# Peptides against a protein of PDB entry 6RGO: the designs that were tried, part 264

Target 1, 392 residues: chain A of PDB entry 6RGO
Amino acid sequence: MALKLLGFNQDATCFSVISSNKGVTIYNCDPFGKCFELEKSTSNDEELDFLVEMLFSTSLIAVVDKTIGASKRKKLKIVNTKRKATICELTFPHEIMDVIMNRKIICVVLKSDQIFVYDISCMKLLRTIDVRGEKLKSTSKFRNSEAVGDIGVRVSLSTDNNSILCYSSYSKSDKENAPLNDIVVFDALKCIQINVLPAVHQSNIVCIACSPDGMLMATASEKGTIIRVFKTIDTENDEPILVNEFRRGSRPSRISEMKFNHDNTLLACVGESDTIHIFALPVTTTEADANEDDTLQQSSHSLSSSINGLQYISKGLANRFGKIIVSKIPTQSQQRHVAYIKIPENAKYRIGFPKDTTNTIHICGEDGNYLVYSIPRNEVGPCTLVKSNTFD

## One batch from the design tools (peptide; made by RFdiffusion4, then SolubleMPNN)

Design b2_p21_8_s3 (from b2_p21_8, 10 letters changed)
Fold by OpenDDE base, seed 1:
Structure b2_p21_8_s3 (fold): chain B 392 residues (1-392), chain A 21 residues (1-21)
Amino acid sequence: as target 1 above (392 residues)
Amino acid sequence: EEKKKIEEINELLKELEELLK
């Protein structure tokens, strides 16, 4: 059967899939098995499309039926999976493009480039964010959003109580075709803009990941060759702090998903390539433990080939990004371990990090594989398969 | 009706608080 992946929940304890014959199925990761099924509303051989956001391992899910009919695509259902009942339904003026949730907040992204921010505890609207802003009210050219494919507002939300929302925004360039290459950092609870990161890529941002604590964010453009990691809240001389720059590859390839692990030591990415990449983040040593004189001997082993991508940071970026003070990325940034997982060509995969095992990654594929890998910490190399299950 | 919906959401949020202990 054709499977479509919806993804993992926040702690990678569950994942959701669309089965062409059954509807939405939620799987538990451990013990592995079906925990919920949402039956098809229609007997038609129509291609099923859904958004499903699960609140961790709870019985609370947000569901959007995107299959057929413009009316359903504008409806968000909050469902109790234990009762198999709709608690409430919200209707929006435009098609729902994305839904993201944490313990406090539901964010709903519309095709109109609006973000609706709700308090989950009362389903009260806290804010409507218009990402197009007031400037586009004058130019009656509604970009016929029909022809511009996968370009839309991207969002990521911290899984903690701080509820840091990162979203892509249009650059302030007076060009009718401004790219979605700015990022806004927003406190979703207080409804305050915290930070703006201008022009973080040259092209539209297609993927954003916020760290669980909301202190870091990762970004990728349509090119998917470079991943940038920034601090979300902290600034240096009112300028954005670039913590990391990673090269996924030399060839353009779309990144569909990125995730931080729960301790902010790893960043994984997946997309159209045959490879899931896992990057090591430098541990931000708080100044306290700097006393251990760990003389990490310069074992000059020939990591030369993959790391050559980082030497180009210094000279070229300073001229095109204005005063983006590339803070002195410590020379430690050059010793980043990279792990990888090979996946079948043309199989879409999703990724999740479990909370309890910071060196483990969960992956699931449209090929019907659920796989658990161990991540090497002290070496560059392949991840080791620990567990395998199949689903239909 | 709206009050009952909010009560049910808050029951599920308590389930989350129990899972996070």
Scores: peptide ipSAE 0.461, ipTM 0.930, DockQ to the pose 0.808
Fold by OpenDDE base, seed 3:
Structure b2_p21_8_s3 (fold): chain B 392 residues (1-392), chain A 21 residues (1-21)
Amino acid sequence: as target 1 above (392 residues)
Amino acid sequence: EEKKKIEEINELLKELEELLK
C-alpha cells in the first residue's frame, strides 16, 4: 500500500499518515495503535493528498483535502476526532500549502505567499501577512512572480504560548528573481514583527524550524548542505544572532523537516538522504547560578569551537537592516552531527521529539515503520533502536 | 451555531490543559 507521511504532532505523542486504501490515519506512539481514522470520501483510485495538523494529543485536528479539485484545496476543516465531526470550515482565496498550530494560534500558508494568522480559541483572523506585498514594496517591478515550482513561503511556529512565527521572505535585492532567503520573526499573538534576518542563505530557504520556546530557529536552503541556527530576538548584548552552523553533508540533498528537542539541546534533520542527522546545540549557560562551591573538574571538553570568526562588520548607524549577519564562517568551523540514524534511501521519514525524554527521537517512514531511537550523549555515533512498530 | 462551534473548540482546548498538567 502507498503510505504518505504527514508528520508527528508537537510533542511526538501521535503521528498522521495517508493510506491509499483507508484515507487519513492517526497513530498513538505509546501505547502504539490507531487513535483516529478519516475515511476517504471517494471510491476513486485517485492519489490521496491531505494536510493534517493535530493539536498535541487532543481531539482537535485541522484538515485540508488536497486530493480533488481546486475548491477543496482552499478549505480548512477543524475536526473533532472523538465526534468525527467538522466543527468549522474556513475557505481561502488560494490553495492551502501548509497549516501549523499551537495552543493559541493557527497559521495557514497559501500558494499566494500569504500567511493567515488565527486565534484558535475563537477562530478569529488576527493578521494576514502578504509576503509578496512586502516584496513589491521593496522591488519597483510589479511582477506577479508566479510561484515557479515547489518554492514557496516556509513557516515554523513555536509550540509554547509565546507563539513565535518564523517565515521565509523575499530578499530586497533588485534582482528580478529575488530568492526566499530572508527570515522574518513575528509575534503571532501581538501581530508584531520582532526581527528580520536578511540573506541567511544564498538560495531559497526550503526548511525552517522554531524551537519550542521560540528563542531559536534553524534554517536550510535548497542545497541542504548547511543548517544555520539563529537567535530569534536580538539580545541587548552584542551577542551573535548566528549561534551555530552545522554541516549536514557535502553533497546537495533536500531537507524536508527539522526539529529541536524540548530543551533546545538537540536539532534533528531529515530529508531525501539515507541519514537523519542530530546536532548538539551549545547550552546557553545563563551566568546566574555561578554559586561558588563544588569544584568537580569534569573535563567536559567543551566543543566550544570558538566561533570567534563572526566579525560583525558594523557598517555605519543609518541602515539598521543592513547588518551582514552571515559572515562566511570558514568551512572548517562547521560542526558535524553528533548522532545519526540510517534510513532507507527511497523512504520518506518524519521526526519528532517526545517531551519527557530529551535524548529520545521518534521517527516514522512511508515504509510503514515507527521507530524509537536513543541518542548517544557522550559519543559521536549511531543512535540505538529502542522500540519498533509497523503500520499499514 | 457559531457560539456552539466556539464552545466545542474551547472544550478541546480544555482537554489540552488537562493533558499538560
Scores: peptide ipSAE 0.441, ipTM 0.925, DockQ to the pose 0.846
Fold by OpenDDE base, seed 2:
Structure b2_p21_8_s3 (fold): chain B 392 residues (1-392), chain A 21 residues (1-21)
Amino acid sequence: as target 1 above (392 residues)
Amino acid sequence: EEKKKIEEINELLKELEELLK
């Protein structure tokens, strides 16, 4: 059967799949099993296409049926899985491309490059962000909408209550084909733009991940060779703070998903390659925990000494030409993965980090495998398989 | 009807608040 992966929920307690014969199925990770099924509304052998976003492990899901007809593709259903009933339905002017949520906010991304931000508690529209309209206010030229490449606005939302929304925006270049290579950081609750990171890649951004706390953001371009990690809110001299550059590989390969773990110590990426890469992030010691005992300091020092080679390339050269040259971390200082998982080249995988185990990663494949891996702490190497389950 | 929909969403948000404790 052809499976399509919809992905993990925010805490990796559940994942969603489309089965060609059954419709949408939601699996619980532990104990492993089916927790919900949405039956196929049509007897037709048409290829099912859905967006499903689950609110953690609750009975609340957002569903978009993309299978048949332009009218369904514009409809967001909020469903109670326990009652098997639609609570409410929202209709949009354009096709829904993505839906993301946390405990406060639902964001709906349209094919028009609009982001609709809703308060989940009352389903009221807080803001419409028009990413094209923002560009048009800054640039005199309409992008003809007809270059329907797989390159649209990308979004990521923090899973916390701060509800930090990161989205890709069009660069202010006078070129008709300006890339989606800017990032906007937006407070989705207050509806305020917090930060703008210009030209974070040379090409279109195709993947964004926000940290659970909203303090970090990872970005990848269509090349997928370099992942950049930025601070979302913090700036230095009104310039974006690049925390890390990671090298996934030398060959171009699309990254489909990235995720931070719950303590911001790890970043995982998956895509068209045979390898899930896991990168270590520098632990920002918050000054507050400096009062507990000396004994834990020795283990953190060994990783920090390797990171200290990221000498701040001096501010001096960036100022002259109005191009915020995102200070290119020298290609030599680009960090590689600390861990990896080998996956089948022809199987799409999705990733999730469970809350309770910061060194565990959940993965699921269109091959019908749900796998739990342990991530090595002190060595660079393969992850260890801890648990495996199959689904259909 | 709209009030009943909001009430049902708020019941599910309470379910979330219980799961996050």
Scores: peptide ipSAE 0.446, ipTM 0.926, DockQ to the pose 0.849
Fold by OpenDDE base, seed 4:
Structure b2_p21_8_s3 (fold): chain B 392 residues (1-392), chain A 21 residues (1-21)
Amino acid sequence: as target 1 above (392 residues)
Amino acid sequence: EEKKKIEEINELLKELEELLK
């Protein structure tokens, strides 16, 4: 049967799939099994298309049926899975492209490059973010989405109560075809823009991940060769703080999903490549515990390895208008993965990090595999398969 | 009707608060 993966929930306790014959199925990860099924509303052999966002392991889901006609693609249903009943329905002016939620907020991304931010507790609209801004409304011929592919506004939301929303925005370039290569950081609860990261890539951003606490953000462009990690809130001299720059590979390959683990020590990425890459993040030592006075003068001879790495000051074209966040990290010092998982060629996979096990990753494939891997701590190498299940 | 919908959402949010303890 053709499966389409919708992804894991926020804590990787569940994942959702579309089955061509059944409709939407939600699986529990442990114990492994079906926890919810939404039957196909139509008997036609039409290709099923849905958006499903689950609120952790609760009975609350957001559902968009994209299978039939332009009208249904504009409707968000909030469903109680225990009752198998629609609680409420929201209708939007444009097709829904994405839905994300946390404990406080639902964000709905439209094909119009609008983000609708709702308070989940009362389903009240808090803000409409127009990513195109007022000036671009006049020239907003919907890019025929058929010709430009999946280039739209990308969003990620922190899973905590801070509700940090990161979204891609158009660069201020006077070019009619400005890339979606800026990031805006937004407090979704207070409805305040807190940071702007200009020109984080040279091309459109196609993938964003926010850390669970909202303090870090990872970005990837259409090239998918470089992943950049930034602080979301903190700035240095009003400039964005680049924490890490990772090299996924030398060949272009689209990244479809990235996720941080719950302690911000790992970043995973998956996409069109046969490989899931896992990167280690530097542990931000919170300065709090530095009070123990232990004067051990370990003369760590800083081996100043004078890597006279040629400062190729790549005279990155200072494009006059945008301070491109020039990688402060030399291309030779770009960190590689610390771990990897090989996946079947042409199988789409989704990733999730469980809350309770920081060195475990959940993955699921359109091949019908649900897999749990252990991530090596002390060596660079393959992840170890711990558990395997199949679904249809 | 809206009151009933909000009450049902708040019941599910309580389920979340129980799962997060």
Scores: peptide ipSAE 0.477, ipTM 0.934, DockQ to the pose 0.851

Design b2_p21_8_s4 (from b2_p21_8, 10 letters changed)
Fold by OpenDDE base, seed 4:
Structure b2_p21_8_s4 (fold): chain B 392 residues (1-392), chain A 21 residues (1-21)
Amino acid sequence: as target 1 above (392 residues)
Amino acid sequence: DEEEKIKELQELLKELEELLK
């Protein structure tokens, strides 16, 4: 059967799939099994297309049926899975492209490059974010989405109560075809823009991940060769703080999903490549515990390895208007993965990090595999398969 | 209708608060 993966929930306790014959199925990860099924409303052999966002392991799901016609693609249903009942239905002016939620907020991304921010407790609209802004409304012929492919506003939301929303925005370039290569950081609860990261990539951003606490953000462009990690809120001299720059590979390959683990020590990425890459993040030592006075003068001889790495000052074209966040990290010092998982060629996979096990990753494939891997701590190498299940 | 929807949403959010303890 053709499966389409919708992804894991926020804590990787569940994942959702579309089955061509059944409709939407939600699986529990442990114990492994079906926890919810939404039957296909139509007997037609139409290709099923849905958006499903689950609120952790609760009975609350957001559902968009994209299978039939332009009208249904504009409707968001909030469903109680225990009752199998629609609690709320919202209708939007444009097709829904994405739905994300946390404990406080639902964000709905439209094909119009609008983000609708709702208070989940009452389904009240808090803000409409227009990513195109007022000036672009006049010239916004909907890019025939058929010709430009899957390039739209990308969003990620922190899973905590801070509700940090990161979204891709158009660069301020006077070019009619400005890339979606800026990031806006937004407090979704207070409805305040808190940071702007200009020109984080040279091309459109196609993948964003926010850390669970909202303090870090990972970005990837259409090239998918470099992943950049930034602080979301903190700035240095009004400039964005680049924490890490990771090299996924030398060959272009689209990244479809990235996720941080719950302690911000790991970043995983998956996409069109045969490899899931896992990167180690530097542990931000919170300065709090530095009070113990232990004067151990370990003369750590800073091996100033004078890597006289040629400062190829890539005279990155200082495009006059946008300070491109020039990688402060030399291309030779770009960190590689610390771990990897090989996946079947042409199988789409989704990733999730469980809350309770920081060195475990959940993955699921359109091949019908649900896999749990252990991530090596002390060596660079393959992850170890711990558990395997199949679904249809 | 709207009050009943809000009540049901609040009950599901309470389920979340119980799961997160």
Scores: peptide ipSAE 0.466, ipTM 0.929, DockQ to the pose 0.810
Fold by OpenDDE base, seed 1:
Structure b2_p21_8_s4 (fold): chain B 392 residues (1-392), chain A 21 residues (1-21)
Amino acid sequence: as target 1 above (392 residues)
Amino acid sequence: DEEEKIKELQELLKELEELLK
């Protein structure tokens, strides 16, 4: 049967799939098995399309049926999986493109480039964010949204209580075709903009990941060759802090998903390539544990690549092009993956990091494979397969 | 009822608080 992956929940304890004959199925990862099934509303042989966001391992899911008719694509259902009942239904003015949630909020992304932020506890609207902003009121050219393919607002939300929302925004360039290459960092609870990272890539941002604690974010453009990691809140001299710059590859390839592990030590990426890449983040040693005198001179040559501080030389070329973040990192010194997983060509995969095992990654494929890999700590190489299951 | 919906949402959020202990 044709499977379509919806992805893992926040802690990688469950994953969701669309089966062409059944509808939506949610699998538990451990013990492996079906935990919920949502039957298809129609007997027709139409290609099923859904958005499903699960709130951790709870009985709360958000569901959008995108299969048939423009009206259903505008409806969000909040469902209790234990009762198999719809708690509430929200209707939007435009098609729902994405739904993301954490312990406090639900964010709904529309085809209109609007983000609706809700308090999950009462489904009260906290904020509507218009990413197009006020500038488009003057130019009557509605971008005919028909011809703009996979370019839309991307979002990521921290899984903690801080509820840091990162979203792609249009650059301030007076060009009718400004790219979605800015990032806004937003406190979704207080409904305030915290930070703006201008021109983090040269082309549209197609993938964003926020760390579980909301302190880091990863970004990839349509090229998918470079991944950048930034601090979300902290700035240095009112400029964005670039923590890491990773090279996925030399060939363009779309990145569909990125995830941080729960301790912010690893970043994984997956997409159209035959390879899941895992990158190591520098451990921010908080100065606190410096007191234990234990003289174990284990000369672990930790590749402390001294990331010599990226001094932003503001070279005074105030040309009309907005401040492009020019990496000072020579193309040769861009960090590569520390680990990888080979996946079948043309199989779409999704990734998740379990909370309890920081060196374990869960993956699932449209080929019907659910796989658990161990990530090597002290060597650059392939991940080791630990567990395999199949689903239909 | 809107009050019944809020109550059911709060019951599911308590399930989350129990899972996170």
Scores: peptide ipSAE 0.473, ipTM 0.932, DockQ to the pose 0.804
Fold by OpenDDE base, seed 2:
Structure b2_p21_8_s4 (fold): chain B 392 residues (1-392), chain A 21 residues (1-21)
Amino acid sequence: as target 1 above (392 residues)
Amino acid sequence: DEEEKIKELQELLKELEELLK
């Protein structure tokens, strides 16, 4: 059967799949099993396509049927899985491309490059962000909508209550084909733009991940060779703070998903390559925990000494030419993965980090595998398989 | 309809608050 992966929920307690014969199935990770099924509404052998976002492990899901007809592709359904009932339907002017949610906010991304921000508690519209309209206010030229179908606005939302929304925006270049290579950081609750990170890649951004707390953001371009991690809110001299550059590989390969773990110590990426890469992030010691015992300091020092080779390349060269040269971390200082998982080249995988185990990663494949891996702490190497399940 | 919808959304958000404790 052809499976399509919809992905993990926010805490990796559940994942969603499309089965060609059954419709949408939601699996619980532990104990492993089916927790919900949305039956196929049509007897037709048409390839099923859905967006399904789950609100953690609750009975609330957002569903978009993309299978048949332009009218369904514009409808968001909020469904109570326990009652098997639609609570509400929202209809949009354009096709829904993505839906993301947290405990406060639902964001709906349209093919028009609009982001609709809703209060989840009442489904009231808080804001419409027009990413094209923002560009048009800054640039005299309409981008014709016929840009090759797979390059749209990308979004990520923090899973916390702060509801930090990161989205890709069009660069202010006078070129008709200006890339989606800017990032906007937006407070989705207050409906305020917090930050703008210009030209974070040379090409279109195709993947964004926000940290659970909204303090970090990872970005990847269509090349997928370099991942950049930025602070979302904090700036230094009104300039974006680049925390890390990671090298996934030398060969171009699309990254489909990235996720931070719950303590912001790890970033995982998956895509078209045979490898899930896991990168270590520098632990920002908050000054508050400096009062507990000396014994834990020795283990953190060994990783920090390797990171101290990121000498601040002096501010002096950036100022001259109005291009915010995102201070290119020298290619030599680009960090590689600390851990990896080998996956089948022809199987799409999705990733999730469980809340309770910061060194565990959940993965699921269109091959019908749900796998739990342990991430090595003190060595660079393969992850260890801890648990495996199959689904159909 | 809208009041029943809001009530059902609030019940599901309460389920979330119970799961996050």
Scores: peptide ipSAE 0.459, ipTM 0.927, DockQ to the pose 0.800
Fold by OpenDDE base, seed 3:
Parts: C-alpha cells; sequence; structure tokens
Structure b2_p21_8_s4 (fold): chain B 392 residues (1-392), chain A 21 residues (1-21)
C-alpha cells in the first residue's frame, strides 16, 4: 500500500499518515495503535493528498483535502475526531500549502505567499501577512510570480504560548529573481514583527524549525548542506544572533523537516538522504555554574573553508521596520552531527521529539515503520533502537 | 449555530489544558 506521512504532532505522542486504501489515519505512539481514522469520501483510485495538523493529543485536527479539484484545496476544516464532525470550515482565495498550530494560533500558508494568522479559541483572523506585497514594495517590477515550482513561503511556529512565527521572505535584492532567503520573526499573538534576518542562505530557504519556546530557529536552504541556528530575539548583549552552523553533509540533499527537542539541546533533521542527523546545541550557560572541568576537546579539524562572510549591506531603510540586525554571521566552525539514524534511501521519514525524554526521538517512515531511538549523550555515533512498530 | 461550534472548540481547548497539567 502507498503510505504518505503527514508527520508527528507537537509533542510526538501521535503521528498521521495517508493510506491509499483507508484515507487519513492517526496513530498513538504509546500505547501504539490507531486513535483516529478518516475514511476516503471517494471510491476512485485517485492519489489521496491531505494536510492534517493535530493539536497535541486532543481531538482537534485541522484538515485540508488536496486530492480532488481546486475548490477542496482552498478549504480548511477543523474536525472533532471523537465526533467525526466538522466544527468549522474556512475557505481561502488560493490553495493551502501548509497549516501549523499551537495552543493559541493557527497559521494557514497559501500558494499566493500569504499567511493567515487565526486565534484558535474563536477562529478569528488576527493578521494576513502578504509576503509578496512586501516584495512588491521592495521590487519595482510587478512580477505576477506564478509560483515557479515547489519553492514557496516556509513557516514554523513555537509550540508554547509565546506563538513565535518564523517565515521565509523575499530578499530586498533588486534582482528580478530575489530568493526566499530572508527570515522574518513574528509575534503571532501581538501581530508584531520582532526581527528580520536578511539573506541567511544564498539560495531559497526550504526548511525552518522554531524551538518550542520560540527563542531559537533553524534554517536550511535547497542545498541542505548547512543548517544555521539563530536567536529569534536580540539580547541586549552584543551576542551573535547566529548561535550555530551545522554541516549535514557535503553532497546537496533536500531537508524536509527539522525539529528541536523540548529543552533546546538537540536539533534533528530529515530529508531525501539515508540519514537522520542529530546536532547538539550549546547550552546557554547562564554565567553562574561555570564549573571548570568538562573541557570536551572538540578536535578542531580546521577545515578552513573560506566562507565568504555574507556582508549584509544594511542600507538605510532602517527607520520604519525594526532594527535590521545585520549580524555578521561569524565564521563559526561548522559542527557535524553528534548522532545519526540510518534510514532507507527511498523511504520518506518524519521526526518528533517526545516531551518527557529529551534524549529520545520518534521517527516514522512511508515504509510503515514507527521507530523509537535513544540518542547517545557522551559519544558521537548511531542512535540505539529502543522500540519498533509497524503500521499499514 | 456558530455559538455551538465555538463552544465545542472551547471544550477541545479545555481538553488540551487538562492534558498539559
Amino acid sequence: as target 1 above (392 residues)
Amino acid sequence: DEEEKIKELQELLKELEELLK
């Protein structure tokens, strides 16, 4: 059977899949089993395509049927899984590309490069963000950017109540083909732009992750060779906004998903490669307990790759949109993974971090495997398989 | 009614608040 993975919920207690025969199925991770099934409405052998976002372990899901016709692809349904009933339906002017939610906010990303921000408690529209409208203010040419291929606005939302929204935006470069390589940090509750990180990659950003607390974000370009981790908010201290630069690999490979663990100590990435990579984040030591001893001798193999420092030329349009922090990305030593999981090259995988076990990762594959791995703490190496289940 | 839908939505959000305690 063809399976399509939709992903884990926010706390990795559940994951959702599309089965060609059944429709949408949601699995509980522990105890492992089906918790919800949405039957396909059509007997046709049409390839099923859905967006499903689950609100933690609740009976609330957001569903978009992308299978048939341009009209369904524009409808968001909020569904009660216990009742199998649609609570509300929203219709958008364009196809829905992504839906993300937390306890407070639903964000709907359209093919038009618009982000609709809703208060989940009443389904009231708080803000429409027009990423193209911002580009058109910067670029004199009204390109009707027909969405050239799979490159659209990417978003990530903090899972906490702060509701920090990170999204990709078009560079203010006068080039007709300005890449989606800026990041905007947005307070989704207050509807205020907090920060703008210009040109964080040379090419389009294809993956973004926000930390659960919204304090960190990770970005990857279409090259997927480098992952960058940034602070979302400027600290009053002259601390670099770029906190980490990780090398996933030397070969280009698309990253499909990244996630932080719940304590911001780990960042995992998955994509088209045979390897899930897990990176260690430096613990922001608050100055107090700098006890001397654990000099982990990171053998600095000086790969002096001349990363031409992206000189962010902040020209003087600083006045109306907040401080364009042209942080010089320090030439940080590119760190490698601390842990990895080998996966089949032809199987798409999704990742999730459970709340209660910061050194555990949940993964699921289109091969029908749900796997729980333990992440090594004190050594660089493979993760250990702890539990496995199969689904259909 | 829209009021009944909002009430059902609020009940599901309350379920979340109970799960996160």
Scores: peptide ipSAE 0.454, ipTM 0.924, DockQ to the pose 0.838

